# Peptides against a protein of PDB entry 5H65, part 246

Target 1, 294 residues: chain A of PDB entry 5H65
Amino acid sequence: QYLERTPLCAILKQKAPQQYRIRAKLRSYKPRRLFQSVKLHCPKCHLLQEVPHEGDLDIIFQDGATKTPDVKLQNTSLYDSKIWTTKNQKGRKVAVHFVKNNGILPLSNECLLLIEGGTLSEICKLSNKFNSVIPVRSGHEDLELLDLSAPFLIQGTIHHYGCKQCSSLRSIQNLNSLVDKTSWIPSSVAEALGIVPLQYVFVMTFTLDDGTGVLEAYLMDSDKFFQIPASEVLMDDDLQKSVDMIMDMFCPPGIKIDAYPWLECFIKSYNVTNGTDNQICYQIFDTTVAEDVI

## One batch from the design tools (peptide; made by RFdiffusion4, then SolubleMPNN)

Design b2_p30_7_s1 (from b2_p30_7, 13 letters changed)
Fold by OpenDDE base, seed 3:
Structure b2_p30_7_s1 (fold): chain B 294 residues (1-294), chain A 30 residues (1-30)
Amino acid sequence: as target 1 above (294 residues)
Amino acid sequence: SEEELKKLNEERLKEYEEIVHEILAPSGAL
């Protein structure tokens, strides 16, 4: 959409909702740490959640490892099963179920694993050898997803999470509804299991200054602004460095704002009511930052 | 053939069990 540039001083005087194109300098931003800016967003209830820390996941998987796999749930038409007993970890039972496609195990890079009693480290290692891993537990009649506080699907280095509020979990046998059991598209897996998948988003507040005025704009973006997926950034040091470099470019430390590059972006205004207090807020949208800024 | 597919499945299962075994080691298979 074409919009003429509007100075911030004019925007600050106008009623919401409206859309603007602006050219401003990034005076400051929050949070300063990248790991604090990555959140999980539900597209249905719009709740924002923190990405679970490794320590949180360790606890969940430790708890899961206290449960014994049910022998009656081994080797179904959906999967072939194998059980291991650890020697140095109090005899922990680990069940791995290899999901079949039309009754035959697919190639390893196409194969989904269901795991009972695995540690985070083991699950991550497995996800690098197979297509994907779902942490599960033995239910009454079928395997069930272990916990929505943990990833429902680990594919490569990406942890896929589901919304606890919006999801209505179904048992593992519902994966039978998937005709193709080789691609394991996260959204398809989520749908089969009754999960509303959460979206990784960058959540930041920018203080923008064009010399005529100053406003705060909210950024909630998955992959457009930085051209870096929020879903991958926490697991990739190079991507983290890239985001840091972009932010340092627009807001260089130890340099006066007069020397900052100009940021061109779209913002929309909207009304927020808290009791009797009515406030106009601003959100960045449809914006990609270019590294070639002068 | 059905027999060929069954054999393929058994071979893949054996391979995958070995991969898992290496990751879960030291462990005993049941």
Scores: peptide ipSAE 0.643, ipTM 0.918, DockQ to the pose 0.666
Fold by OpenDDE base, seed 1:
Structure b2_p30_7_s1 (fold): chain B 294 residues (1-294), chain A 30 residues (1-30)
Amino acid sequence: as target 1 above (294 residues)
Amino acid sequence: SEEELKKLNEERLKEYEEIVHEILAPSGAL
């Protein structure tokens, strides 16, 4: 989209809401650590949440492992089941349910696992051998999703989370509504189970300076700004390095701002009311750094 | 045939159980 460039000094005097094209230097940004900038965003209620840490997930799965799988829920038309007793946790019971497609187990790379009593480590290892894994528990009459505080679907290295506020969970047998039980598209799984999937987003505050003025702009972006998916960056060292390199390019440490490159951005202004205080805030939108570096 | 599909399913299940077995390192399968 085309907009005329506007200097920051002019923008700072204008009422919101408006859209602008700017050319500015990135004086500073926060948070400085990449892992702190990746959040989960609900597309419905717009709540931002932290991505759970490994330690948080370990606790959830440990708690889940204290429950005994219900034998009556084994081997349905939807899945074939096997139960193990582990050596390392004094006889921890683990149930794995292999989801069938049209009554037959698909290939391993097409197969969804439902797991009761698994650890995060085990689940992650399983997700590398099969298509995907759903942590579950034995409910009253069916298997149910374990906890929305943990991933509802682990597919490869991607942990898919759901919104607790917006989701109305349905039992596992609702996966029967899926015609294709081989691809396991996260959105389809979420829909079947009544889950509103959360979106990984980069959340940062940029301090922008064009020499005429300084303003802070909010960045919330999933994959456009860096041309790197927020959903993948936490699990990929190379992607992390790439983001770090981009940020170091725009805001190099140890040198003066005069030497910083220019960044072309789109920003929109909006009003925020805090009590009697009316504040104008700014958000970056429709911007890709790879294309906008000058 | 139904019998062929049943056989295929059993073979795959056995294979998958072995994969899971390696990961879980169980003391026993139930």
Scores: peptide ipSAE 0.642, ipTM 0.917, DockQ to the pose 0.580
Fold by OpenDDE base, seed 4:
Structure b2_p30_7_s1 (fold): chain B 294 residues (1-294), chain A 30 residues (1-30)
Amino acid sequence: as target 1 above (294 residues)
Amino acid sequence: SEEELKKLNEERLKEYEEIVHEILAPSGAL
């Protein structure tokens, strides 16, 4: 879709909703810290939430580790089970269930683990040795997902989260609906378990200035703006550096705005009601910064 | 054969248990 460039001063006078192409300098942005800009977004209810910190996950998994695995739920047609007992004061029980494909264990890099009583550290280590890990608990009749406040799937270094509001959890045996139990596509796992997966997004506020006016625009983007997935950036130092370099390029510290590069982007206006006041807000969309440098 | 598949499964299970054991052992697993 072709849009003519519109100066910010003209945009600021127009009613919403509208779409614009702009050329502006990035005067400033918030938050300044990359970690603070990464959020989880529900595509259904549109709730934004923080990515859980390691400390939050530690608590959840510690609580889970206080529960004893139900022996009756071990060794089903879906998985083979092994139990470990730790030598700590509480004698922590850890159950690991190795999910089979067509009745046979796949290769380790294809194998999904279901874990009861594991710590975050143990789970993360296991996710590096196997395809993926689901933290679970013993339900009344079947294994169940441990907690949607924790990842429902850990695959490599990626933690996949589900929406508590929109999800209607089903028991672990629903993984039987997956024909191929080797690839473990997160969306397929989520669907089988009744989970609405959350999306990692960059959430930032840009202050844009084209010399005619100043406008604040909201950025919510998963992978297009930086050409870097928000889902991977938190666990990859090189990706973090890349994002920082991009932001420093557009908004270099200690330099006057006159020396800043021009950014071309698309913004859309929309109305927001705050009490009795109608406010027009702006959101960046369909923009890739690497292509928009002028 | 069914017997060969069973044997393969047992071998893999043993291997995987060893991998898990190595990870859990520092935590005091028996």
Scores: peptide ipSAE 0.643, ipTM 0.917, DockQ to the pose 0.889
Fold by OpenDDE base, seed 2:
Structure b2_p30_7_s1 (fold): chain B 294 residues (1-294), chain A 30 residues (1-30)
Amino acid sequence: as target 1 above (294 residues)
Amino acid sequence: SEEELKKLNEERLKEYEEIVHEILAPSGAL
C-alpha cells in the first residue's frame, strides 16, 4: 500500500484513527533491557503479562513435586508410564508417561512426555531428548495440567504458556482427540486441552523525532519488526545479540541524536479515553527494521 | 502383526526408560 511520508508535526495535529508513513530518528526507547521487552499476550482478553523467570518455574515445579503420582492413572491406552524415586532425603517420586500413537510408542523425536514431579532442569533435559514435555499432576480421575503459571508445553527450547483467564482446562485424555500424536503442534495441543495459548511479543515504547516534532509510538510485535521471533529470543544468545545490535544501531549510546540513522516506519494513531480525557496514541505496524534504515 | 507391534513397543519403552534414567541419575526406577 502506498502511503505518503508525513512529518511528525503534521501528524500531531490530526485526529485519530489514521495510518502514516514516517521517517524519524529513534531518540530513545524503553525498556532498555531486552528481557523486559518480551511479554506474553493473550489474543482473546489482550492481557499482557511477564514471562516467568527460571526462579518462578523452580518454585512451581518444586511445589508440584510434593504431590504423589496416582498409580491408578498409570498405563492407559494413551500412554505407558514409569515411576522413579530419587535417592535424596525426601525420596521424590517422578512419574513419566510416554504418549503412544495408535497404541504404539512413536520415535523419540515424535514422542510427547507427560511428567509428574520433575524439576525444571530435568524437564528441559527431557525436552532435548524427546519431542516435547507437558508438566502434569494426578487429578481425581485423570492426569491434569500442573499449573498454567508454568508452560503447558515445552518443545525444544520453547516454553508455551496459556492464559489463565481465557482457558477452560480439560484433562489429559482429551489428547485422544488428536489424530496425529507425533507432531505435537502447540496450537493443536492447546485446543485439545482447552488452553488459549499466549503469544510472545516484543513490547517497547519508542520516542521518535524527525526535527519537526516528537511523538511516542508503541511497538507490540511477535516476529516482524526484528525478523526475530519473540518466542525464541530469550533462549538464544545469538538472537539476543542481534536485537541488541539493531537497537544500538538506531539509538547508539554516547553520541548525539544528529548522528542517529533515520528510521522509516509505519505508525497508526488511535484514541484512548480515560474518563473525560481523550488522548491520541500511536503504534508501529507492518514495519521491518532491516528494510527501513535510510 | 500385533505381536510384532507389541515387541516394538516394548523395545522402545525400554530405550526411553534408559534415556529418562540417565537424566534422573540420582533416581532409582521402581
Scores: peptide ipSAE 0.642, ipTM 0.918, DockQ to the pose 0.673

Design b2_p30_7_s2 (from b2_p30_7, 12 letters changed)
Fold by OpenDDE base, seed 2:
Parts: sequence; C-alpha cells; structure tokens
Structure b2_p30_7_s2 (fold): chain B 294 residues (1-294), chain A 30 residues (1-30)
Amino acid sequence: as target 1 above (294 residues)
Amino acid sequence: SEEKLKEENEKRLKEYEEIVHEILKPSGAL
C-alpha cells in the first residue's frame, strides 16, 4: 500500500473507518507470554478461543479411552483395523485403523490413522511415523470424531482444531468422498467430516507512541507479521525464541522508551459500538516487522 | 493382479502393525 505517514495525534482526531501508515515506538504489549498470544480463530463465527494445553488433551484422551472399540466397525472398505490391549490401566483397548487408498494401504508417510483409545503421547508418536492421525470413537453405525475439544487431525507436530459452534460433524466413512487418500490436506479432511477448521492466530494489543500521541492497536495475524506461522510456533522452540527476540527488539526490557527502535506499520481504524458508547479502535494490518524497522 | 495387490497390502499391514506395536509398548496384539 502507498499511504503517507500520519502522526498519531492526527489519527486520534479522525473518524473511522480509515487506513494509515504510521511510524511509532512499541511502548508495551499484551499478553507478554507467547502461549497466551496464540489463539484459535473461527473464520465463520469469528470467535476466539484458547489453544488447549497438553493437560487438557490428556484428560480428553483418558476419557475417550474408557470406551471400548466396537468390533463390528473394524475392517471396512475404507480401512484395515488392529486392536491392542495394554498391560497397564487395567487392560486399555486401543484400536488403530489404517486408511486405504483404492483398496490398498499407501506408504506410511501417506497413510492416515484413525485411533480409538490412544493417549496423547501415543498419538503424537504415531503422527511422526505416519502421515496423520485422527482421534476417533465408535459410534452407533460408524466411527466418529472423538471430540472437537481435541484435534480432529494431527499431522506431524501440527494440531488441527475445529469449531464446535459451526461444525456439523459427519461420520468417518465420509472420508470416502476424498479421491486422493494419500495427501490428507487438513481443509479437505475438515470438509469431508463437516468441520469448520479453526485458524491459529497471534493476538496482541500494542501500545504505540510516536511522541505526538499514544494509540492502542490490535494485532490478529496468522503468519505475516512475524513471518512465522502461528500454527507451528507452539511446537517449535526455535520459532518461539525468534518471536521473543523480535518482541524484545522492539520493546526491550529494562530500557527507556527513548532508546526503542521505530516500528513502521499499517493500521486501520474501525468503530465499536457498545450501547450508547461509540469507540474508535485500531488494528494492525498488512505489516511484516522484519521489513518495517527504521 | 488382484492377488498380488492383496499380498502387498498384507505385507504393508504387517509392517504397520509392527510400528504401532513398538509405540504402544506393553500392549499385546489381539
């Protein structure tokens, strides 16, 4: 975009909606912890929700493991099945279903697993050996997704979540609609199963100061701002360190704001109405920090 | 042939079962 730089004092006097290019210092930001800044966003209902913690997932999978796999649902045209009994936990039963492509099992790196009764640890290990894993349960007539509070698809280190409000879940046999049962694109899997996939986003509030005024701007971005995917950052220590370094560069601890670097970014204003109160809010957009440092 | 495809599938299934077995550790295959 080709906008002239506008001082914050001028922006604060103008009506919304408008777009601006600004140059300001990052006085402060919230939240301070990276984990708290990564959220799940629904593109349909626009709700934000927290990314489940491992402890939360452990509980969900423990609860799921209390259910016994239905033998009648084993070995369909879609998948070949095997059942294990664990020696621990009073003989927990685990069913693993290996999804076939055109009647034959694909290569391991192309193979989707459906798992009943698995722990988070087991599922994560499986996702490193196969293409992806879907936690499932035995329904009345078919396998079904276990719980939308857990990932509907684990692919490598990425957990894919669905919106509980917007999703209308369909049974596992709907994966038959996928012509290619080797790539397992998350959006295609979601569509087949009636899931509205959630998007990982960085959510932060920046307090910006250019010496003429102070403005709070909202950041909601998936991968552009940091040039780091929000979907991967929580599972990669190096990416986490990179984000922390970027934030420390713009807002260094223990240093006065006068020594802070300048940040160039785009912001848009918008109106928020709460009853009789009309407030103008600001959102950062189309900004990459690595390229916007002066 | 269909028979060769079935044989290949069974071979692959056995391999995958072994992988899963190692991950599930103290699990007995049924």
Scores: peptide ipSAE 0.627, ipTM 0.909, DockQ to the pose 0.651
Fold by OpenDDE base, seed 4:
Structure b2_p30_7_s2 (fold): chain B 294 residues (1-294), chain A 30 residues (1-30)
Amino acid sequence: as target 1 above (294 residues)
Amino acid sequence: SEEKLKEENEKRLKEYEEIVHEILKPSGAL
């Protein structure tokens, strides 16, 4: 849909909801640190969550490691199992289940591991040697996902999380519903296990100024705005640098706003009620910065 | 053949166990 450019001063006087095309300078943005801008968003309940820190995950996996793998759940039609006992940590038991495809183990880069009792470090190392890892625990009748506070799937360097509120977890044997047990598409794994996957999103507030007015616009975007996936940026230094370069281009430190480039973007207004106060807020949408530099 | 597939599976399993063993050090297989 084509929208005519509207000056900010005019927008600020109008009722919501409306959509606008604007041309403005990025006076400032928050948060300034990239890692603070990456959140997890549920597409169903729309809750925003922080990406768990390494320390948080360590605790979860430590707690998981206090549980003993059930020998009755080893070596099913779905997976071959092996158990290790560590020499430290009072003899921690680690069970690794190698998921089979059509009754045989696939290649390592195609193989999913189910792990009981692993540490974050061990799991991360395993995810670099195999296709993916799911942290699990022994349930009453089957293996179960360990905890939705931890990743339900670690694939390479990407941690996939699920929504606790919207998910209805199913046991690990539901992975049998997947015809292809080599690609391990996160959405397919989530569906099989009854998980509503969370989405990585950039969450930022932009202060926009076109010389006629100033407004704050909210950015919540997964991969369009920067043309960089929020799911990958935390694990890739080059992607981080790219985002930083983009932000520095639009909002260069140490120089006056007169020298800033113009940003063309779409914003939508919406009403927010906070008690008795009605406020109009703005959100950036359908915008790619690489295309909007003038 | 089914037997060849089983043999291949066992070889892969052994290989994977070795990979895991290296990561889980110091650990002993049960």
Scores: peptide ipSAE 0.627, ipTM 0.909, DockQ to the pose 0.643
Fold by OpenDDE base, seed 1:
Order: sequence, then C-alpha cells, then structure tokens
Structure b2_p30_7_s2 (fold): chain B 294 residues (1-294), chain A 30 residues (1-30)
Amino acid sequence: as target 1 above (294 residues)
Amino acid sequence: SEEKLKEENEKRLKEYEEIVHEILKPSGAL
C-alpha cells in the first residue's frame, strides 16, 4: 500500500472514511500506565473488556472451591482423576483430572490438567509443571468450564479468556474431538468447548502533532505496533520495559516537543455518531514503530 | 500390549500425583 504523506491540517478538513500516511510527533498518549492499556477484545462482537486482576480471579476460584467434586465424573476414557483434601481452608477438596492421549497419559509438558477447587496460585504452579490447566466444575453429567470470567485455559504464563456473549459452552468431553491431545492449541481447545477466544490488545489514544495540526488517533493492536505481543506483556517484565522504553523514546518526559522524534504511521478516519452529533475519529493501522522511527 | 500400556499409565499417573501433591500440600490423596 502506497500512500503519500498528508499533513494533519489537510486531514482535519476532509470527510471520512479515508486512509492516510502521516508523519507526526507523539505529543501525548493515554493511558500512561501500560497495564491499563492492555485489554481483551472479542473478534466477533468487538466488545472490549478489562483483563481480570489477580484479586478478581481469586474470588472466582474461591467460589469454585466451595463446590464438591462429583466422584461419579472421575476417571473417564478422557482423563484419570485424583482428589486431594487440603490441610487448610477447612479441608478444601481439589480434584485434578489428567487428560490422556490415546488411552495413556502423555508427558507432563504435553499433559492438560482439568482442576476443580484449585486456587489461582495452585493453578499457576501447575501450569508451570504441565502443559496447560483448565479450571472446571462438576456439572450434571460431565465436567464443565468453571467460569468464562476466569481463564478457560492457562498455558505457561498466558491466561486465555473467552467471550461470554459469543460463546456457547460445551462440556469437557468435547475435548475428545481433538485428534492431538498433546499440543493443546488454545484455538483448538476453544473450538472444542464452544468458546470464542478473546484477543489481547493494546488500546491507547495518541495525540499526534506535525506542526500543521493536532489530532487524536486510536490504537488497537495485538502485536504489530510494538512488535511485542499484548498477550505476553503483562507477565514479562522485560517486555514491559521494552514498551516503556519505546513510549519514552517517542514521548520523552521533561523535554519540549520540538525535540521529539518523528513517527510515521498510517491512520484511517471514520465517522462516529453520538446522538445528533457526528464526529470524525482516527485509528492507527498497519504501523510498526520499530520500522517507522525517523 | 494393553497390560503394558496400563502399567505405563499407572507409573506416569503416580509421578504426576507426586507433582500435584507437592503443589497442593494436601493432607492426603483420596
């Protein structure tokens, strides 16, 4: 895609929708805190939601732990089950189901766990020892996903979430449809369970200034802009530092905007109706800062 | 053989139970 550079003053006079290539300085951005910029986006209904905090998850898992695992649902063709009683928390019962591949348990790094009654801390520790963990509960006839407000899959340090609005949950036995029960690809797990997976995205508002005009542009991007996955940044201090460094480079504190570097990016305009008021908004697209710093 | 697979599965299950046991610190497996 070749677009000629257009000054902001010209863009501000034009009707939407249009696409532009611009060269501008990042006067400011919001939110200032990185963790506030990471959201979950549904590719189907386009709802944006916050990434649940640890405290939110703790509540969900605590509530889940109040329910007793159903012994009748243990040890199926899909999984082998064990149950523990904890020393604390009034003897909380925890059921762990180890998912089999072709009738035998795979290696630990290939094994999916289904867990009833686990805490967030326990689940996270388990996800470091096994391939993945799904928080579940005993349903009437089968194990079921615990709650879409919690991750449907924890794989390593990544929490995978599903859209409550778009998902039509199916029972755990639907994992039998997966030919490969060792890799546990999140999208495949989601499909088997009737989940529409949410996407991690960076959501920011940039105030751009090229000396001819100023406009606000919206950024919603998963991994292109920073060349850093939004799905990994919250759990990796080095990635967080990298994003912070990039933002500080474009918008350095304590110096005048005249000294800011130029950012080349693509923006698209679009119309937004707020009651009787029509406004033109702008969104950044197809832009990578690592390649566009001048 | 089916018996060999069963034995291997049981061995692996025992290993996994030990891993989980260490994490959960339960009073005991039921």
Scores: peptide ipSAE 0.626, ipTM 0.909, DockQ to the pose 0.574
Fold by OpenDDE base, seed 3:
Order: sequence, then C-alpha cells, then structure tokens
Structure b2_p30_7_s2 (fold): chain B 294 residues (1-294), chain A 30 residues (1-30)
Amino acid sequence: as target 1 above (294 residues)
Amino acid sequence: SEEKLKEENEKRLKEYEEIVHEILKPSGAL
C-alpha cells in the first residue's frame, strides 16, 4: 500500500500499532561490527542466538571424533559407507556415508555425505567437493544427527542450524521420505529430520534523524535490506565489504550529519510491556536500501 | 540394465573414496 511520508516528530506522538513511511538520516547504528549483527532466529519460538564461532564448532567435532562408528550401521539401502583411520591423530576413525538415490550414487554435486568423526576442516573441504554434508553419530539403531549446536547441514559455504527448543529429532533413515535424493534443499532435509531450521538475520538498531525528531528503529532482516543474504555474509569477504560500504555510505565516519544521505524506509510501531511500563518500539520492514543515494 | 547400474555405482564409489582419501590424508582406508 502507498503510505504518505510522515515526519518523525509526528510519529513519536502517535499510539501503536501503526505503519509509516519515513525519510531520515542514519545518525548512528549498533552494533558497529558486522559479525556482531548476524544472528540466528527461530521462526517458531522467536529465540535469537549467536552464530557459533569456529572454535565452538571445533570443540563439538573434537568430541564427536572420540566416538567409534558402529559397524552394524554401515552400508544400508540409503547409503554406501567407507571408514578411514587417521595416522596423525592417534588412529581417529572417520566414517563417510554416501547417500544413494534410487539405489545408486548420484553425481558428486548431487551427493549428500553423512560423516562420523570428521573435523571442521575436513567437513568444510568435503562440502566443497560434494553437494552437502551432515555431521552424524552412531545411535542405538540408526545414525543420528551429531549435535544441534553444530550445523545439521553444510552446503557449500553455508552452515544450516536448527532450533534446539523446537526440534524433535528423527533418525537419519527418515531421509528415505525424500523422493529426490539429489536436490538437498535445507528446509526439506530439516523437515525429514524433525528440525526447525534457524534463519540467519541481520539484527541492528538504527538511530534515525529527520531534523524534526530522533527515533530508534530495530532491523531484523535476512536478505531484503542490504540485498545480501545474512546466511552468506560471514563466509564471504566481498559480501562483508559490500555491507560495510553501504553502512559507511549512510553513516560516514568523520563527516557531519548534515552531509549524510537520506534513507527512505518503512517502519512499524508496536507496544512492548516491561512490568508496569509500556513503551512504543519501532521496527524497519519491507525496506531495501537504494544503490543510488539521493 | 541392472548390471550396468551396479558397475556405474561401483565406479562412482571408488572415485568418491579417492576424493575423501585425499582430504583425510595421511589416513589409511579400512
């Protein structure tokens, strides 16, 4: 719907909830570091959590590597299995299960790997050679997902995470429910395994100033605002540079606000109750920053 | 044929094992 532009001073006097179109300058924003603005969001319980760091994943995979693959779970109708013993790591056993499609192995770019005992480095290297990788462990009767604190699916350079609170994990054999075992769509894999997938989001607070008033607006966005996916930015230096350039364009360091470009966006107001206190908050929505700054 | 599919599968498995082997080096296949 078309909304007329409303000055911030008028918005600040109105009750929530309402939607507005505004034109304002970005006086400041938080957090200042891009990596701090990328979070994981559950669409079901709405929990926000940090993206695990490489060090966190190393610990999880190191723990997983202490377990021995169960020989009884190898070579099923779903996958063909091979085991390696490392020479330099006290004989660590690594099991790789190659998932079949209709009883035969697909092409490498279509093939899903299930891995037991792999390191983060090994898993990342494998994800560059095959379609995707799922870290798993041997359960009592079947392979199981290793840990929801780690990615349930690594596809290319993207780590897909699941919500610990909302997921009801099912064993690996539930991948049989997928008719096509060559196109590993993260949402389909998640559904088969009982996982509620988390969404990568940019989470930022903008301080907006149009000369009539100052307003803080919350941004939670996956890929619309910057036209850059939050899911890819942490693993791509060029995308990081692009986001930094956009933010520097709207909020240039060492320059007076009078010289800042105008940002046009949509914001919605909403009520937040904290004990006895009721406050009105604002969120940016349905907004893409223009490449051409007027 | 079914036999042709089995042969192709075995060939592909061998190829994939070689890819994994290179990544896991120095490792011995069991």
Scores: peptide ipSAE 0.627, ipTM 0.908, DockQ to the pose 0.667

Design b2_p30_7_s3 (from b2_p30_7, 13 letters changed)
Fold by OpenDDE base, seed 1:
Structure b2_p30_7_s3 (fold): chain B 294 residues (1-294), chain A 30 residues (1-30)
Amino acid sequence: as target 1 above (294 residues)
Amino acid sequence: MEEKLKEENEKRLKEYEKIVHEILKPSGAL
């Protein structure tokens, strides 16, 4: 797409919706903390949610651990099962189900675990030894996903979440519909289980100033703007540092705005109605900072 | 063939149980 540069003063006088190319300085941004800028977004209902904190997950898994695994649901055609009693926490029972491929357990790096009664710490450790982990509970006739408030899939260091509003959960045996039970693609797992996966996104408000005017623009982006996936940034200190460095470069603390670098970006205007008031808002789109630094 | 597959499965299961055992540090396996 090609757009001519438009000064902010001209944009501020125009009706929405329109698309613009701008060159402006990042006067300020919010939130200032990276953790606060990472959200979960539903592609269907468009609800934005906070990424659960470790403490939140601990509570969910503790509650899940109060339930006893059903022995009748052990060892199916889909999985081989083992139950442990922990030394701590009053002899907590943990059931681990190792998902088979064509009736045989795959290699550990290909193997999906279903876990009942595990802690977040245990699940994370398991996800480092196996392909992925799904927290589950014993249902009436089958294993079921534990809770959509927790990850439905933990793969490596990535927690995959589902939308409570848009998902229609199906039992674990629906994983049988997957022809390949070794790759465990999150979208495929979600589809099999009736989950609408949430997307990690950076959500920020930029105050842009080109010397002719000041405009607030909304950023909602998963991986393009920073060229860093929002899904990985929370679990990687180096990626966090990279984002912080980028933001500090565009909006350096203790320096006058006149010395700030110019940012080229695309923005779109849109109308928002709040009661009787009609407001024009702006959103950044199709922008990569690595390519747009001037 | 079926017997060989079963043997391989059992071998892997034992290996995986060992991995889980080390993580969970259980008092016992049921």
Scores: peptide ipSAE 0.634, ipTM 0.918, DockQ to the pose 0.580
Fold by OpenDDE base, seed 5:
Structure b2_p30_7_s3 (fold): chain B 294 residues (1-294), chain A 30 residues (1-30)
Amino acid sequence: as target 1 above (294 residues)
Amino acid sequence: MEEKLKEENEKRLKEYEKIVHEILKPSGAL
């Protein structure tokens, strides 16, 4: 659908909801730091939450390591198991379960590991040698996901998280429902385990100025705005630099706004009620800035 | 065929155990 450009002064006078195409300068944005802008979003309950920090994960995995793997849950039709005792951490027991495909172990780059008692560092190293890793614990009758506060799947450098509110966890043996146990698509794993996967999103507030008016617009986007996936940016310095460069281009420090480039984007207005006060808010949608930079 | 698959599986398992062993640096395998 084609929208004509509307000046901000006209938009500010109109009732919501409406959609607009605008051309404005990015006067300022919040938060200024990229790591603060990346959040996890649930597509069902729409909650936004912080991406867990390394320190938070360390605690979760440390707590998990206090539990002893159940010998009765080792070596099933789904996986082959091995247990190690570590030297330095008070004799910590680590169980690794190698998931089989059609009764045999696949290639390492196709193999999913289930791990009990591993540290974040160990799990990350393992995820670089195998296809993916799921942190687990011994349940009553089966292995279970360790904690939804931690990743349910680590694949390469990407941590996949699930929504605690919307998920109804199922035991690890439900991975048997996957016909192909070599690709380990995060959505398929999530479905098998009863997990509602969270989405990485950029969350920012832009102050836009076209010379006729000033408007604050909210940005919540996974990969379209920067043409960079929010899921990858936290673990890739080059991607972080790219986002920073884009933001610096549109909002250069130490320069007057008159010299700022124009940003073209789509915004939608919507009503927000806070008690007795009705406020109109704005959200950026269906906008890609990277194409305008090239 | 089944025996060959079992042998291949065992070979891979030993290889993977070695990889994990190098990462975990354990005092011993159980």
Scores: peptide ipSAE 0.634, ipTM 0.918, DockQ to the pose 0.576
Fold by OpenDDE base, seed 3:
Structure b2_p30_7_s3 (fold): chain B 294 residues (1-294), chain A 30 residues (1-30)
Amino acid sequence: as target 1 above (294 residues)
Amino acid sequence: MEEKLKEENEKRLKEYEKIVHEILKPSGAL
């Protein structure tokens, strides 16, 4: 549907909910640091969570490494298992389970690993050699996901997280429900294991100014606005530089706002009730920033 | 055909164990 451009001064006087097309300058934005703008969002309960830092993950995996792999859970119809004792760290035991497809091991780029007792560094290295890695622990009767505070799936450089509140975890043998055990689509893995997957999102507040008025608009976007996936940006220096470049282009430091480029975007208004106070808020939607500044 | 599949599986397992071994640098395999 075509929307005519509406000046901010007119928008600020209207009731919500409504949709608008605007042209405005990005006066300022927050947070200023990219790593602070990337969050995890639950599509079910709508909670926003911080992306765990490497230090947080190190602790979780260190704690997991204190548990001994159960020998009785090795070598099932689902996976072939091997156990190692490391030279360092007082002889830590690590179990790796190679998931089979139709009773045989697939190619390395198709193979899912289940790992007990691995460090973050080891898991990351393994994820670069195989399709994906799931951190697990020995449960009573089966392998289980280690901890939803850690990734449930590491595929390449992407860490996939699940919602602690909305997930009802099932044991690893539920991966048997997957007909194809070679592609390891994160959503399919999550479904099999009873996980509600979290979504990486850019979360920012833009202060927009078109010369008629000033409006704060909220941005929650996974991959459309920057044409860069929020899920990949934290692990890729080039993508980080690209986002920074885009933001510097629209909001250049040390330059007057009169020289800022125009941003065209769609915003929607909505009502927020805080006690007795009704507030109208604005959110950016269905917007992609143009690489070419016109 | 079944024998060929088993042989391929064993070959892959040995290869994968080698990859993991290089990453973990273990003192020994259990």
Scores: peptide ipSAE 0.635, ipTM 0.918, DockQ to the pose 0.577
Fold by OpenDDE base, seed 2:
Structure b2_p30_7_s3 (fold): chain B 294 residues (1-294), chain A 30 residues (1-30)
Amino acid sequence: as target 1 above (294 residues)
Amino acid sequence: MEEKLKEENEKRLKEYEKIVHEILKPSGAL
């Protein structure tokens, strides 16, 4: 769609909902720290959640490691199993289940691992040697997902999370419903296990100023705005630097706003009712920032 | 299962167990 540029002073006088093209300076933004701007969003209940920190995951996996793998659940038609005892003082037992495709183990880069009792470090190392890893525990009659507070799937450096509120977990044997047990598409795995997958999103509030008025606009975007996936940015230092550079370009520290570059973007207005108060809010949409100043 | 497929599966399993062994550094394997 084509929209003519509208000054902020005109937008601020109009009713919602409407769409606008604007040209403004980024006076300020929040949060200032990138790790605080990356959230998990549920497409069903729309709740925003924090991405778990490494320390949070360590605790979950430590707790999981206190549970002993059930020997009765080893070696099914779905997977081949082996159990190890670690050399640490606690003698932790780790069970690894190698998922088969049509009764045969696929190549390592196609193989899904189910792991009981692994540490975050071990799981991450395994995910670099195999296709994917699912942290699991022994249930009453089958293996089950360990905890939705941890990733349900680790594939390469990407941690996939599920919504606790919207998910109705099913046991691991439901992976049998997948015809292809070599690609391990996160959405397919989630569907098989009754998980509503969360989406990584950048969440920021921009204060925009075009000299005619000042407007706060909300950004919630997964990969379009920065042309960088929110799902990968926390695990890649170069991507983090790129985002920081983009933000510093539009909102350079230590100088006055008069010297800031212009940002062109699309915003939509919408109504928010809070009790008796009716407020018009603004959200950035369908916008990709260029590295060049316009 | 065909014997050739069984053999291939056993070969892969042994290889994968070796990979996991190197990562876990266990005191013993079951």
Scores: peptide ipSAE 0.635, ipTM 0.918, DockQ to the pose 0.569

